# Peptides against a protein of PDB entry 3QIS: the designs that were tried, part 16

Target 1, 334 residues: chain A of PDB entry 3QIS
Amino acid sequence: PSLELSRREFVFENVKFRQLQKEKFQISNNGQVPCHFSFIPKLNDSQYCKPWLRAEPFEGYLEPNETVDISLDVYVSKDSVTILNSGEDKIEDILVLHLDRGKDYFLTISGNYLPSCFGTSLEALCRMKRPIREVPVTKLIDLEEDSFLEKEKSLLQMVPLDEGASERPLQVPKEIWLLVDHLFKYACHQEDLFQTPGMQEELQQIIDCLDTSIPETIPGSNHSVAEALLIFLEALPEPVICYELYQRCLDSAYDPRICRQVISQLPRCHRNVFRYLMAFLRELLKFSEYNSVNANMIATLFTSLLLRPPPNLMARQTPSDRQRAIQFLLGFLL

## One batch from the design tools (peptide; aimed at target 1 K174 D181 N272 E283)

Design b1_p11_8_s4 (made by RFdiffusion4, then SolubleMPNN; from b1_p11_8, 4 letters changed)
Fold by OpenDDE base, seed 1:
Structure b1_p11_8_s4 (fold): chain B 334 residues (1-334), chain A 11 residues (1-11)
Amino acid sequence: as target 1 above (334 residues)
Amino acid sequence: MSFEELLESYR
């Protein structure tokens, strides 16, 4: 069996978080026999492609002289955004199109990723006074490394932050500040806030706006700005409540005093973001007659974002653990 | 502290 491919090289320029890109090519059975094609893993890979890439269809049959269009879809989700932001991964892959009893055909995927404040650590963002697209990629790496080291130092209670020559970190990321400031000013009276989904186009505009500028006003509807805050919190590599404190939050869920003590042990940026968000959400709850927002809804929604189980415990989360996590947040909303 | 003053304290 043999195939003819219309294209073997694919370039995905300016790949962005949550923006789907598609490239298509045709395969044709130029042989005399039916053939089965499939994308197969390379040696030592578990998957035929990286998590941000998909082929559709990824397998199929072709009769002699039959043709099929294959779509290569590039989509950076929350699961890939952090590793692409850091440059640990890149928009590069090789796909192996296998033909049963035939040859392997190699497809080269290349391109560039544009970094996002979404999926960047709170620590790095607190050091980032300019939009992420203005920051050289080399400095992003340094900011992540330095942020990791400061997180560790802060957890160890060792060295006072040398108030020295380095610019003081922001108390909270400017992106969170902008989102919350907008929601406070314009969305407190918005009916069904955090319950109505935003528009996908507006979400992309908000992401691009936060990645490229420090706007006076965030574009889009209040629902889109609210959802952008949720997406931001979901995309954080480390949740606002660090994984190390997850179990302690559950254990303290019914003791408000212990809950506050647990939060006090968060790294400075995480603690500030948590307190800032809780203050905002308590303010939003005063407008419940207008926005239909209640403490149980907010606690349920934000628990999955702020108090995520560590990856090793995700599969073991019980309904009881979820209820404790909700109760933990309720103690800060009431 | 108003919530607005709080917002500004995090700026």
Scores: peptide ipSAE 0.245, ipTM 0.897, DockQ to the pose 0.815
OpenDDE base, seeds 2, 3, 4, 5: peptide ipSAE 0.047, 0.037, 0.045, 0.120; ipTM 0.793, 0.754, 0.791, 0.846

## One batch from the design tools (peptide; aimed at target 1 K174 V180 Y276)

Design b1_p12_1 (made by RFdiffusion4)
Pose (drawn by RFdiffusion4):
Structure b1_p12_1 (pose): chain A 293 residues (1-134, 168-310, 319-334), chain P 12 residues (1-12)
Amino acid sequence: PSLELSRREFVFENVKFRQLQKEKFQISNNGQVPCHFSFIPKLNDSQYCKPWLRAEPFEGYLEPNETVDISLDVYVSKDSVTILNSGEDKIEDILVLHLDRGKDYFLTISGNYLPSCFGTSLEALCRMKRPIRERPLQVPKEIWLLVDHLFKYACHQEDLFQTPGMQEELQQIIDCLDTSIPETIPGSNHSVAEALLIFLEALPEPVICYELYQRCLDSAYDPRICRQVISQLPRCHRNVFRYLMAFLRELLKFSEYNSVNANMIATLFTSLLLRPPPSDRQRAIQFLLGFLL
Amino acid sequence: SEEELLEEFLSE
């Protein structure tokens, strides 16, 4: 049971939020007998690697002496973007490739991460006047820029918030917001609209803070009480919520053109603005509908 | 103003 590896060290340079990278290498069974390989957790872990990293394939069978290409894939999603933004985690790791009844092969993962305004808290963004990778703001400039673009160009956009944008343009929008305060956000209206949804979803703290979540559901049927729960939010969260509710009510005026109706808004934005740490789903859409109408 | 629309929304 022996393996030959084309390389054991891999570098993921300039890793960005939601941008896929692949570092490939070849495994060859140079032994005389067939072998089984698999990636294993390091002593006392649950997984063999961190969430932003994946091996493809992560296990297999090799006759003497077939070869197999292994793809080490890095993808920083919403689950990891905040800890990598913060520096609580780095683009580094060790993969232990394990031969069943044999040697262990140690693969070193290194590289660097570029922080994004996406996955960054509303509070910190309101305190940063400049782009992240160039008195606080009422709302983060990034969300203002996305909403400003949609308000200017997308009020009459067919199927707004119902058609997915382009992956390439989403990344261009994110990099644009990380590095600049542009005169125009690049990309189609559908891409800018989706980038807004991704922005809300990627927030480490939702627009409606986690501890106020339950109170929102309980209060869902009393508009006086719902508004008061909103008053308990920090200033930046209260402002973003009010700003978005106003923006969505503005879009509802053009529903005959942009197909944006209360039903779609409620089911789309409720889960983004109001996340927990069933029929609560119903009190939640009721909570949000109370503001839209 | 550059952020006039934001202030109008927040005044609602």

Design b1_p12_1_s1 (made by RFdiffusion4, then SolubleMPNN; from b1_p12_1, 6 letters changed)
Fold by OpenDDE base, seed 4:
Structure b1_p12_1_s1 (fold): chain B 334 residues (1-334), chain A 12 residues (1-12)
Amino acid sequence: as target 1 above (334 residues)
Amino acid sequence: SEDARLQEWLSL
């Protein structure tokens, strides 16, 4: 069996978080026998492609002289955004198109990723006074490394940040401040806030706006701005409540005093973001008659974002653990 | 002010 491929090199320029890009190519059976094709893993890989790439179809049969279109879809989700932001991963891959009893055909994937404030650490974002797209990639790497070291130092030492001549970090990321301040100003009376989905086009505009500017006003509907906040919190590499405190939050869920003590042990930026969000959500609850928002709904929604189980425990999260996590957050909303 | 609200909310 043999195939003819219309293209073997694919370039995905300016790949962004949550923005789907598609490149298409044709494969044709130029042989005299039916062939089965499949994308196969390389020798050391478990998957035929990186998590941000997909082929559709990834397998199939071709009769003699049959042609099929294959779509190569590039989509950076929350699962790939952090490693692409840090430059640990890149928009580069090699796909192996295998023919049963035939040859392998190699496809080269290349391109560039545009960093996002989505999927960037709270620590790094607190150090970024400018939009992330204005920050040199080399400095982003340094900021993530420094942020990891500062998180570790902040957990080990109650050392006040030496208020030396280095630019003081922001109390909260400007992106969170922009989202929450917008919602506070314009969305407190918005019916079904956090219950109605935003528009995908508006979400992309909000992401691009936060990545490239410091706007006076965030574009889009209140629903899109609210969903952008949820997406932001979900995409954080380390959740607002650090993984190290997850179990202690569950264990303390019915003791409001211990809950506050657990939160006090968060790194400064995480603690500030948590308090800021809780204060906003308590303000939003004052308008429940207008926005149809209640404490149980908010606690249920935000618990999954703020108090994520450690990756090793995600598959084992019990309904009891979820209820404890919700109860933990309720103690800050009521 | 917006900053005063931020400082208030961080103090709670």
Scores: peptide ipSAE 0.392, ipTM 0.914, DockQ to the pose 0.731
OpenDDE base, seeds 1, 2, 3, 5: peptide ipSAE 0.378, 0.366, 0.390, 0.389; ipTM 0.910, 0.903, 0.914, 0.911

Design b1_p12_1_s2 (made by RFdiffusion4, then SolubleMPNN; from b1_p12_1, 6 letters changed)
Fold by OpenDDE base, seed 1:
Structure b1_p12_1_s2 (fold): chain B 334 residues (1-334), chain A 12 residues (1-12)
Amino acid sequence: as target 1 above (334 residues)
Amino acid sequence: GPDALLEEWLSL
């Protein structure tokens, strides 16, 4: 069997978080026998492609002289955004299109990723006084490394940060401040806030706005700005409540004093973001008659974002653990 | 201003 491919090289320019890109090519059976094609893993890979890439269809049959269109879809989710922001991964892959009893055909995927504040650590963002797209990639790497080292230092020793000549980090990421300040100013009376989904186009505009500027006003509806906050919190490489404190939060869920002590042990940026979000959400709850927001709804929604189980425990979260996690958060909303 | 609210909310 043999195939003819219309194209073998694919370039995905300016790949962004949550923005789908598609490239198409044709495969034709130029042989005399039916053939089965499939994308196959390389020798050391578990999957035929990186998590941000897919082929559709990824397998199929072709009769002699039959042609099929294959779509190569690039989509950066929350699962790929962090590694692409750091430059640990890149928009580069090689796909192996295997022909049963035939040869392999190699497809080259290349491109560039545009960094996002979504999927960037709270520590790194607290050091970024400018939009992430204005920060040189080399400096992003340094900021992530420094952020990791300071997180470790903060966990080991309550050494006061030497107030030395280094630019003081922001108390909270400017992106979180922008989102929350907007919601506080404009969305407190918004009916069904956090219950109505935003518009996908507006979400992309908000993401692009936060990545490229420090706006006076965030574009889009209050629902889109609210959902952008949820997406931001979901995309964090480490949740606002660090994984190391997850179990202690569950264990303390019914003791508000212990809950506050657990939060006090968070890294400064995480603690500040947590307190800031809780203050905002308590303020939002005062407008429950207008926005239909209640403490149980908010606690249920935000618990999954703020208090995520560590990756090793994700597969086994019990209903009891979820209820404890909700109860932990309720102690800060009431 | 917004900064004052942030400072107030972080002081809580």
Scores: peptide ipSAE 0.117, ipTM 0.823, DockQ to the pose 0.774
OpenDDE base, seeds 2, 3, 4, 5: peptide ipSAE 0.029, 0.036, 0.044, 0.028; ipTM 0.724, 0.750, 0.779, 0.724

Design b1_p12_1_s3 (made by RFdiffusion4, then SolubleMPNN; from b1_p12_1, 8 letters changed)
Fold by OpenDDE base, seed 1:
Structure b1_p12_1_s3 (fold): chain B 334 residues (1-334), chain A 12 residues (1-12)
Amino acid sequence: as target 1 above (334 residues)
Amino acid sequence: GKDARLQEWLSL
């Protein structure tokens, strides 16, 4: 069996978070026998491609002289955004198109990723006074490393941040401030806020706006701005309530005093973001007659974002654990 | 100012 490929090199320029890119190519059976093709893992890989890449179809049969179109889809989700932002991963891959009893055909995937404030740590974002697209990639790496070291020092209750460091971190990420300040100003009376989905085009505009600028006004509908906040919180590599405190939040869920003590142990940026969000959500709840938002809905929605189970416990989350997690947040909304 | 609300909400 043999195949002819219309193209073997693919370049995905300016890949962005949540922006689908597609490249297509044709494969043709130029042989005299039917053939089965499949994308196969490389040696030591579990998957035929990186998590931000997909081939469609990834397998199939071709009769002699048959041609099929294959789509290569590049999509950076929350699962890939952090490693791409740090430069730990890149828009580079090699696909192996295997022909049963035939040859392997190598496809080269290349391109560039544009960093996003989505999927960047709260600690790093608190150090970024400019939009992330203005920050050199080398400095992003340094900011993540420094942010990690500061988180560890904060958790160890070691030395107060030397007030003499020339650049004090922001109290909260500017991106969270922009989203929440917008919602507070313009969305408190928005019917079905956090219940109605945003528009995908507006979400992309909001993401691009936050990545590239410090706007006076966020573009898009209140629903899109609200959903952008949810996406931001979901994409955080470490949730607003750090994984280390997850179980303690559940254990304290019915004691408001202990809940506040647990939150006080968060790293400064996480604690500030948590308090800021809770203050906003309490303010939003005052307008429940207009926005149809209630504490149970908000607690249920934000629990999955703010109080995520550690990755090792995700598969073990019980309905009881979820109820405790909701109850924990309710103690800050009521 | 913009910061006043942030400071108020962080003090809660």
Scores: peptide ipSAE 0.310, ipTM 0.881, DockQ to the pose 0.785
OpenDDE base, seeds 2, 3, 4, 5: peptide ipSAE 0.300, 0.258, 0.205, 0.256; ipTM 0.876, 0.862, 0.843, 0.859

Design b1_p12_1_s4 (made by RFdiffusion4, then SolubleMPNN; from b1_p12_1, 6 letters changed)
Fold by OpenDDE base, seed 4:
Structure b1_p12_1_s4 (fold): chain B 334 residues (1-334), chain A 12 residues (1-12)
Amino acid sequence: as target 1 above (334 residues)
Amino acid sequence: GETARLEEWLSL
């Protein structure tokens, strides 16, 4: 069997978080026999492509002189965003299109990724006084490395050096401040806040706005701004409550005093974001008559975002663990 | 102001 491919090189320019890009090509059976095609893993790979790439269809049959369109879909989810933001991964891959009892055809994927404040660490974002797209890529790498070291120093209770007033980290990421301050000003009376989904186009505008500017006002509906906050929290490489404190939060869930002590042990940026979010959510609950929001709904929603199980425990989370995690947050909302 | 609210909420 043999195939003709209309294209073998694909370039995905300006790939962004949650923005789908598609490139299409045709494969044609120029042989005299039916053939089965499939994308196959390279040697030592478990998957035929990187997590941000998909082929559709990834396998199929072609009769003689049959042609099939294949879509190459590039989509950066929460699962790929952090590694792309750090430059650890890139928009580069090689796909192997295999023919059963035939040849391998290599496809080259290339492009560039545009960094997002979504999927960036709270520590790095607290050091970013400008939009992430204004930060040189070299400095993003340095900021992530420095942020790891600062987190370790904070956990070790090392006194921050008197860094000059220009180098002092923000108390919370400006992106969190922008989202929460907007919601506080404009969304406290919004019916079904955090219950109604945003519009995908508005979510993309909000993400692009936060990545490229410091706006006076966030674009889009209150629902889109609220969902953007949820997406931001979900995309964090480390949740607002650090993974190392997860079990202690569950163990303390019914003792509000111990819960507060656990939160006091968070790194400064994480602790500030947690307190800021809890203060906002308590304020939002005062408007429950207007916004239909209650403490149980909020605690249930935000628990999965703020108090995530460590990756090694994620598959083992019990209903009891979830209830303890919800109870932990309820102690800050009531 | 907006910054005063941030400082207030972080002090709680």
Scores: peptide ipSAE 0.286, ipTM 0.870, DockQ to the pose 0.785
OpenDDE base, seeds 1, 2, 3, 5: peptide ipSAE 0.276, 0.230, 0.271, 0.258; ipTM 0.867, 0.851, 0.866, 0.861

Design b1_p12_2 (made by RFdiffusion4)
Pose (drawn by RFdiffusion4):
Structure b1_p12_2 (pose): chain A 293 residues (1-134, 168-310, 319-334), chain P 12 residues (1-12)
Amino acid sequence: PSLELSRREFVFENVKFRQLQKEKFQISNNGQVPCHFSFIPKLNDSQYCKPWLRAEPFEGYLEPNETVDISLDVYVSKDSVTILNSGEDKIEDILVLHLDRGKDYFLTISGNYLPSCFGTSLEALCRMKRPIRERPLQVPKEIWLLVDHLFKYACHQEDLFQTPGMQEELQQIIDCLDTSIPETIPGSNHSVAEALLIFLEALPEPVICYELYQRCLDSAYDPRICRQVISQLPRCHRNVFRYLMAFLRELLKFSEYNSVNANMIATLFTSLLLRPPPSDRQRAIQFLLGFLL
Amino acid sequence: SEFEELHEFYKD
């Protein structure tokens, strides 16, 4: 049971939020007998690698002496973007490739991560006047820029918030917001709209903070009480919530053109603005509908 | 117009 590896060191340079990278290598069974390989957790872990990293395939069978290409894939999603933005984690790791009843092969993962305004908290963004990778703001400039673009160009946009944008444009929008305060956000209206949804979803702390979440559901049927729960939010969260509710009410005025109705808004934005750490789903849409109407 | 004024308010 022996393996030959084309390489054991891999570099993921300039890793960005939601941008896929692949580092490929070839495994060859140079032994005399067939072997089984698999990636294993390092002593006392649950997984063989961190969440932003994946092996494809992660296990297999090799006769002497067939070869197999292994793809080491890096993808920073909403689960890892905040810790990598913060530096609490780095683009580094060790993969242990394990031969069943044999040697271990150690693969070193290195590289660097570029922080994004996506996955960054509303509070910190309101405290940063300049792009992240160039008195606090009422709302983060990035969310203002996305909403400003949609307000200007997308009020009459057919199926706004119902048609997915382009992956390439989403990344261009994110990089644009990380590095500039542009005159125009690049990409179609559908892309800008989706980037807004991704922005809200990627927030480390939702627009409606986690501890106020349960109170919101309980209070869902009393508009006076719902507004008061909103008053308990920090200034930046309260402002973002009010600003978005005002924006969505503005879009509802053009529903005959943009097909944006209360039903779609409630089911789309409730889970983004009001996340927990069933029928609560109903009190939640009721909570949000109370502001829209 | 009301939202536009409000939007400008949130500009900064």

Design b1_p12_2_s1 (made by RFdiffusion4, then SolubleMPNN; from b1_p12_2, 6 letters changed)
Fold by OpenDDE base, seed 1:
Structure b1_p12_2_s1 (fold): chain B 334 residues (1-334), chain A 12 residues (1-12)
Amino acid sequence: as target 1 above (334 residues)
Amino acid sequence: SEFAKLLEEYRE
């Protein structure tokens, strides 16, 4: 069996968080026998491609002289955004198109990723006084490393934050400040806030706006700005409530005093973001007559974002754990 | 409000 491929090299320029790109190619059976094709893992890989890449179809049969279009889809989700932002991963892959009883065909995937404030740590963002697209990638790596070290030092209570005015981190990321300020100014009376989805085009505009500028006004509807806040919180590599405090939050869920003590142990930026969000959400609840927002809805929605189980416990989360997590957050909304 | 205080406290 043999195949002819219309293309073997693919370049995905300016790949962005949550923006789907597609490249297509044709394969044709130029042989005299039916053939089965499949994308197969390389020797050291569990998957035929990186998490941000997909082939569609990834397998199939071709009769003699039959042709099929294959789509190569590049999509950076929350699961790939952090490693791409840091430059730990890149828009590069090699696909192996295997022909049963035939040869392998190699496809080269290349391109560039444009960093996003989405999927960047709260610690790193607090050190970024400029939009992330203005920050050299080399400096993003340094900021993530320094942010990790400062988080660990903060948790160990070892080193006071340097009081030097020029190098002082932001108290909260400018991106989350802008999102919440916008929602407070314009969305407090928005009917069905956090219940109506935003527009995908507006979400992309908001992401691009926050990645490239410090806007006076965030573009898009209140629903899109609200959803952008949810996406931002979901995409955080470390949730607003650090994984190390997860179990303590559950254990304290019915003791408001202990809950506050647990939150006091968060790293400074995480604690500030938590306080800021809780104060904002309590403000929204005053407008429940207009925005249809209630404490149970907000607690249910934001618990999954703010108080995520550690990756090792994700598969073991019980309904009781979820109820405790919601109850923990309710103690800050009421 | 508490929020308005934090908004100003966390402003650049």
Scores: peptide ipSAE 0.470, ipTM 0.950, DockQ to the pose 0.660
OpenDDE base, seeds 2, 3, 4, 5: peptide ipSAE 0.467, 0.466, 0.463, 0.462; ipTM 0.949, 0.950, 0.949, 0.948

Design b1_p12_2_s2 (made by RFdiffusion4, then SolubleMPNN; from b1_p12_2, 4 letters changed)
Fold by OpenDDE base, seed 4:
Structure b1_p12_2_s2 (fold): chain B 334 residues (1-334), chain A 12 residues (1-12)
Amino acid sequence: as target 1 above (334 residues)
Amino acid sequence: SEFEELLESYRE
């Protein structure tokens, strides 16, 4: 069997978080026998492609002189955004299109990724006084490495933050400040806030706004801005409540005094973001007659974002653990 | 409110 491929080189320019890009090509059976094609893993890989890439279809049959269109879809989710922001991964891959009883065809994927504040650590963002798109990539790498070290130092209480340094970190990420300020100013009376989904186009504009500071004001509906906050919290590599405190939050869930003590042990930026969000959510609850928001709904929604199980425990989360996590957050909303 | 105090305290 043999195939003709219309294209073998694919370039995905300016790949962004949550923005789907598609490139298409044709494969044609120029042989005299039916062939089965499939994308196959390389020798050391478990998957035929990187997590941000997909082929559709990834396998199939072609009769003699049959042609099929294959879509190569590039989509950076929360699962790939952090490693692309750091430059640990890149928009580069090689796909192996295998023919049963035939030869392999290699496809080259290349491109560039545009960094996002989504999927960047709270520590790194607190050090970024400019939009992430204005930060040199070399400095992003340094900020991530330094952010890990500062998180460790902050947890150990070893270094007093020199309050006088020109490099004083922000109390909270400017992106969180902007989202929550906007929601407080415009969305407190919004019916079905956090219950109605945003528009995908508006979400992309909001992400681009936070990444670039353009436009000056956050665009889109209150629903889109509210969903952008949820997406931001979901995309954090380390959740607002650090993974190391997860079990202690569950264990303390019915003791409000211990809950507050656990939160006091968070790194400064995480603790500030937590306090800021809880104060905002308590403010929204005052407008429950307008926005239809209640403490149980908010606790249920935000618990999965703020108090995530560590990756090693995600598959083991019990309904009891989830209820404890919700109860933990309720103690800050009531 | 507590929120408005935090909002202003965290303003750049």
Scores: peptide ipSAE 0.543, ipTM 0.959, DockQ to the pose 0.621
OpenDDE base, seeds 1, 2, 3, 5: peptide ipSAE 0.319, 0.528, 0.531, 0.522; ipTM 0.917, 0.957, 0.957, 0.956

Design b1_p12_2_s3 (made by RFdiffusion4, then SolubleMPNN; from b1_p12_2, 4 letters changed)
Fold by OpenDDE base, seed 4:
Structure b1_p12_2_s3 (fold): chain B 334 residues (1-334), chain A 12 residues (1-12)
Amino acid sequence: as target 1 above (334 residues)
Amino acid sequence: SEFEELLEEYRE
């Protein structure tokens, strides 16, 4: 069996978080026998492609002289955004299109990724006074490495934040400040806030706005801005409540005094973001007659975002653990 | 409100 491929080189320019890009090509069976094709893993890989790439279809049969269109879909989710922001991964891959009892055909994937404040650590964002798209990639790498080291120093209570470091970190990421300020100003009376989904086009404009500071005001509906806040919190490499405190939050869920003590042990930026968000959500609850927002709904929604189980425990989260996590947040909303 | 105080405290 043999195939003809219409294209073997694919370039995905300006790949962004949550923005789907598609490139299509054709494969044709120029042989005299039916053939089965599949994308196969390389020798050391468990998957035929990187997590941000998909082929559709990834396998199939072709009759003699049959042609099929294959879509190569590039989509950066929350699962790939952090490693692409850091430059640990890149928009580069090699796909192996295998033909049963035939040859392997290699496809080259290349491109560039545009960094996002989504999937960047709170620590790194607190050091970024400029939009992330204005920050040189080399400085992003340094800021992530420094952010890890300073988080460790902060947790160890070793070094007072030297007030003499030329660039004092922000109290909270400017992106969170802007989202919450916008929601407070414009969305407190919005019916079904956090219940109605945003528009995908508006979400992309909001992400681009936060990444570039263009336009000066966050675009889109209140629903899209509210969903953008949820996406931001979900995309954090480490949740607002650090993984190290997860179990202690569950264990303290019914003691509000211990809950506050656990939160006091968060790194400064995480603690400030938590306080800021909880104060905002308590403010929204005053408008419950207008926005249909209640404490149980908010606690249920934000628990999965703010108090995520560590990756090693994700598959083991019990209904009891989820209820404790909700109860933990309720103690800050009531 | 407590929120408005934090909003101003955390302003850039």
Scores: peptide ipSAE 0.639, ipTM 0.971, DockQ to the pose 0.646
OpenDDE base, seeds 1, 2, 3, 5: peptide ipSAE 0.615, 0.605, 0.611, 0.608; ipTM 0.968, 0.967, 0.968, 0.967

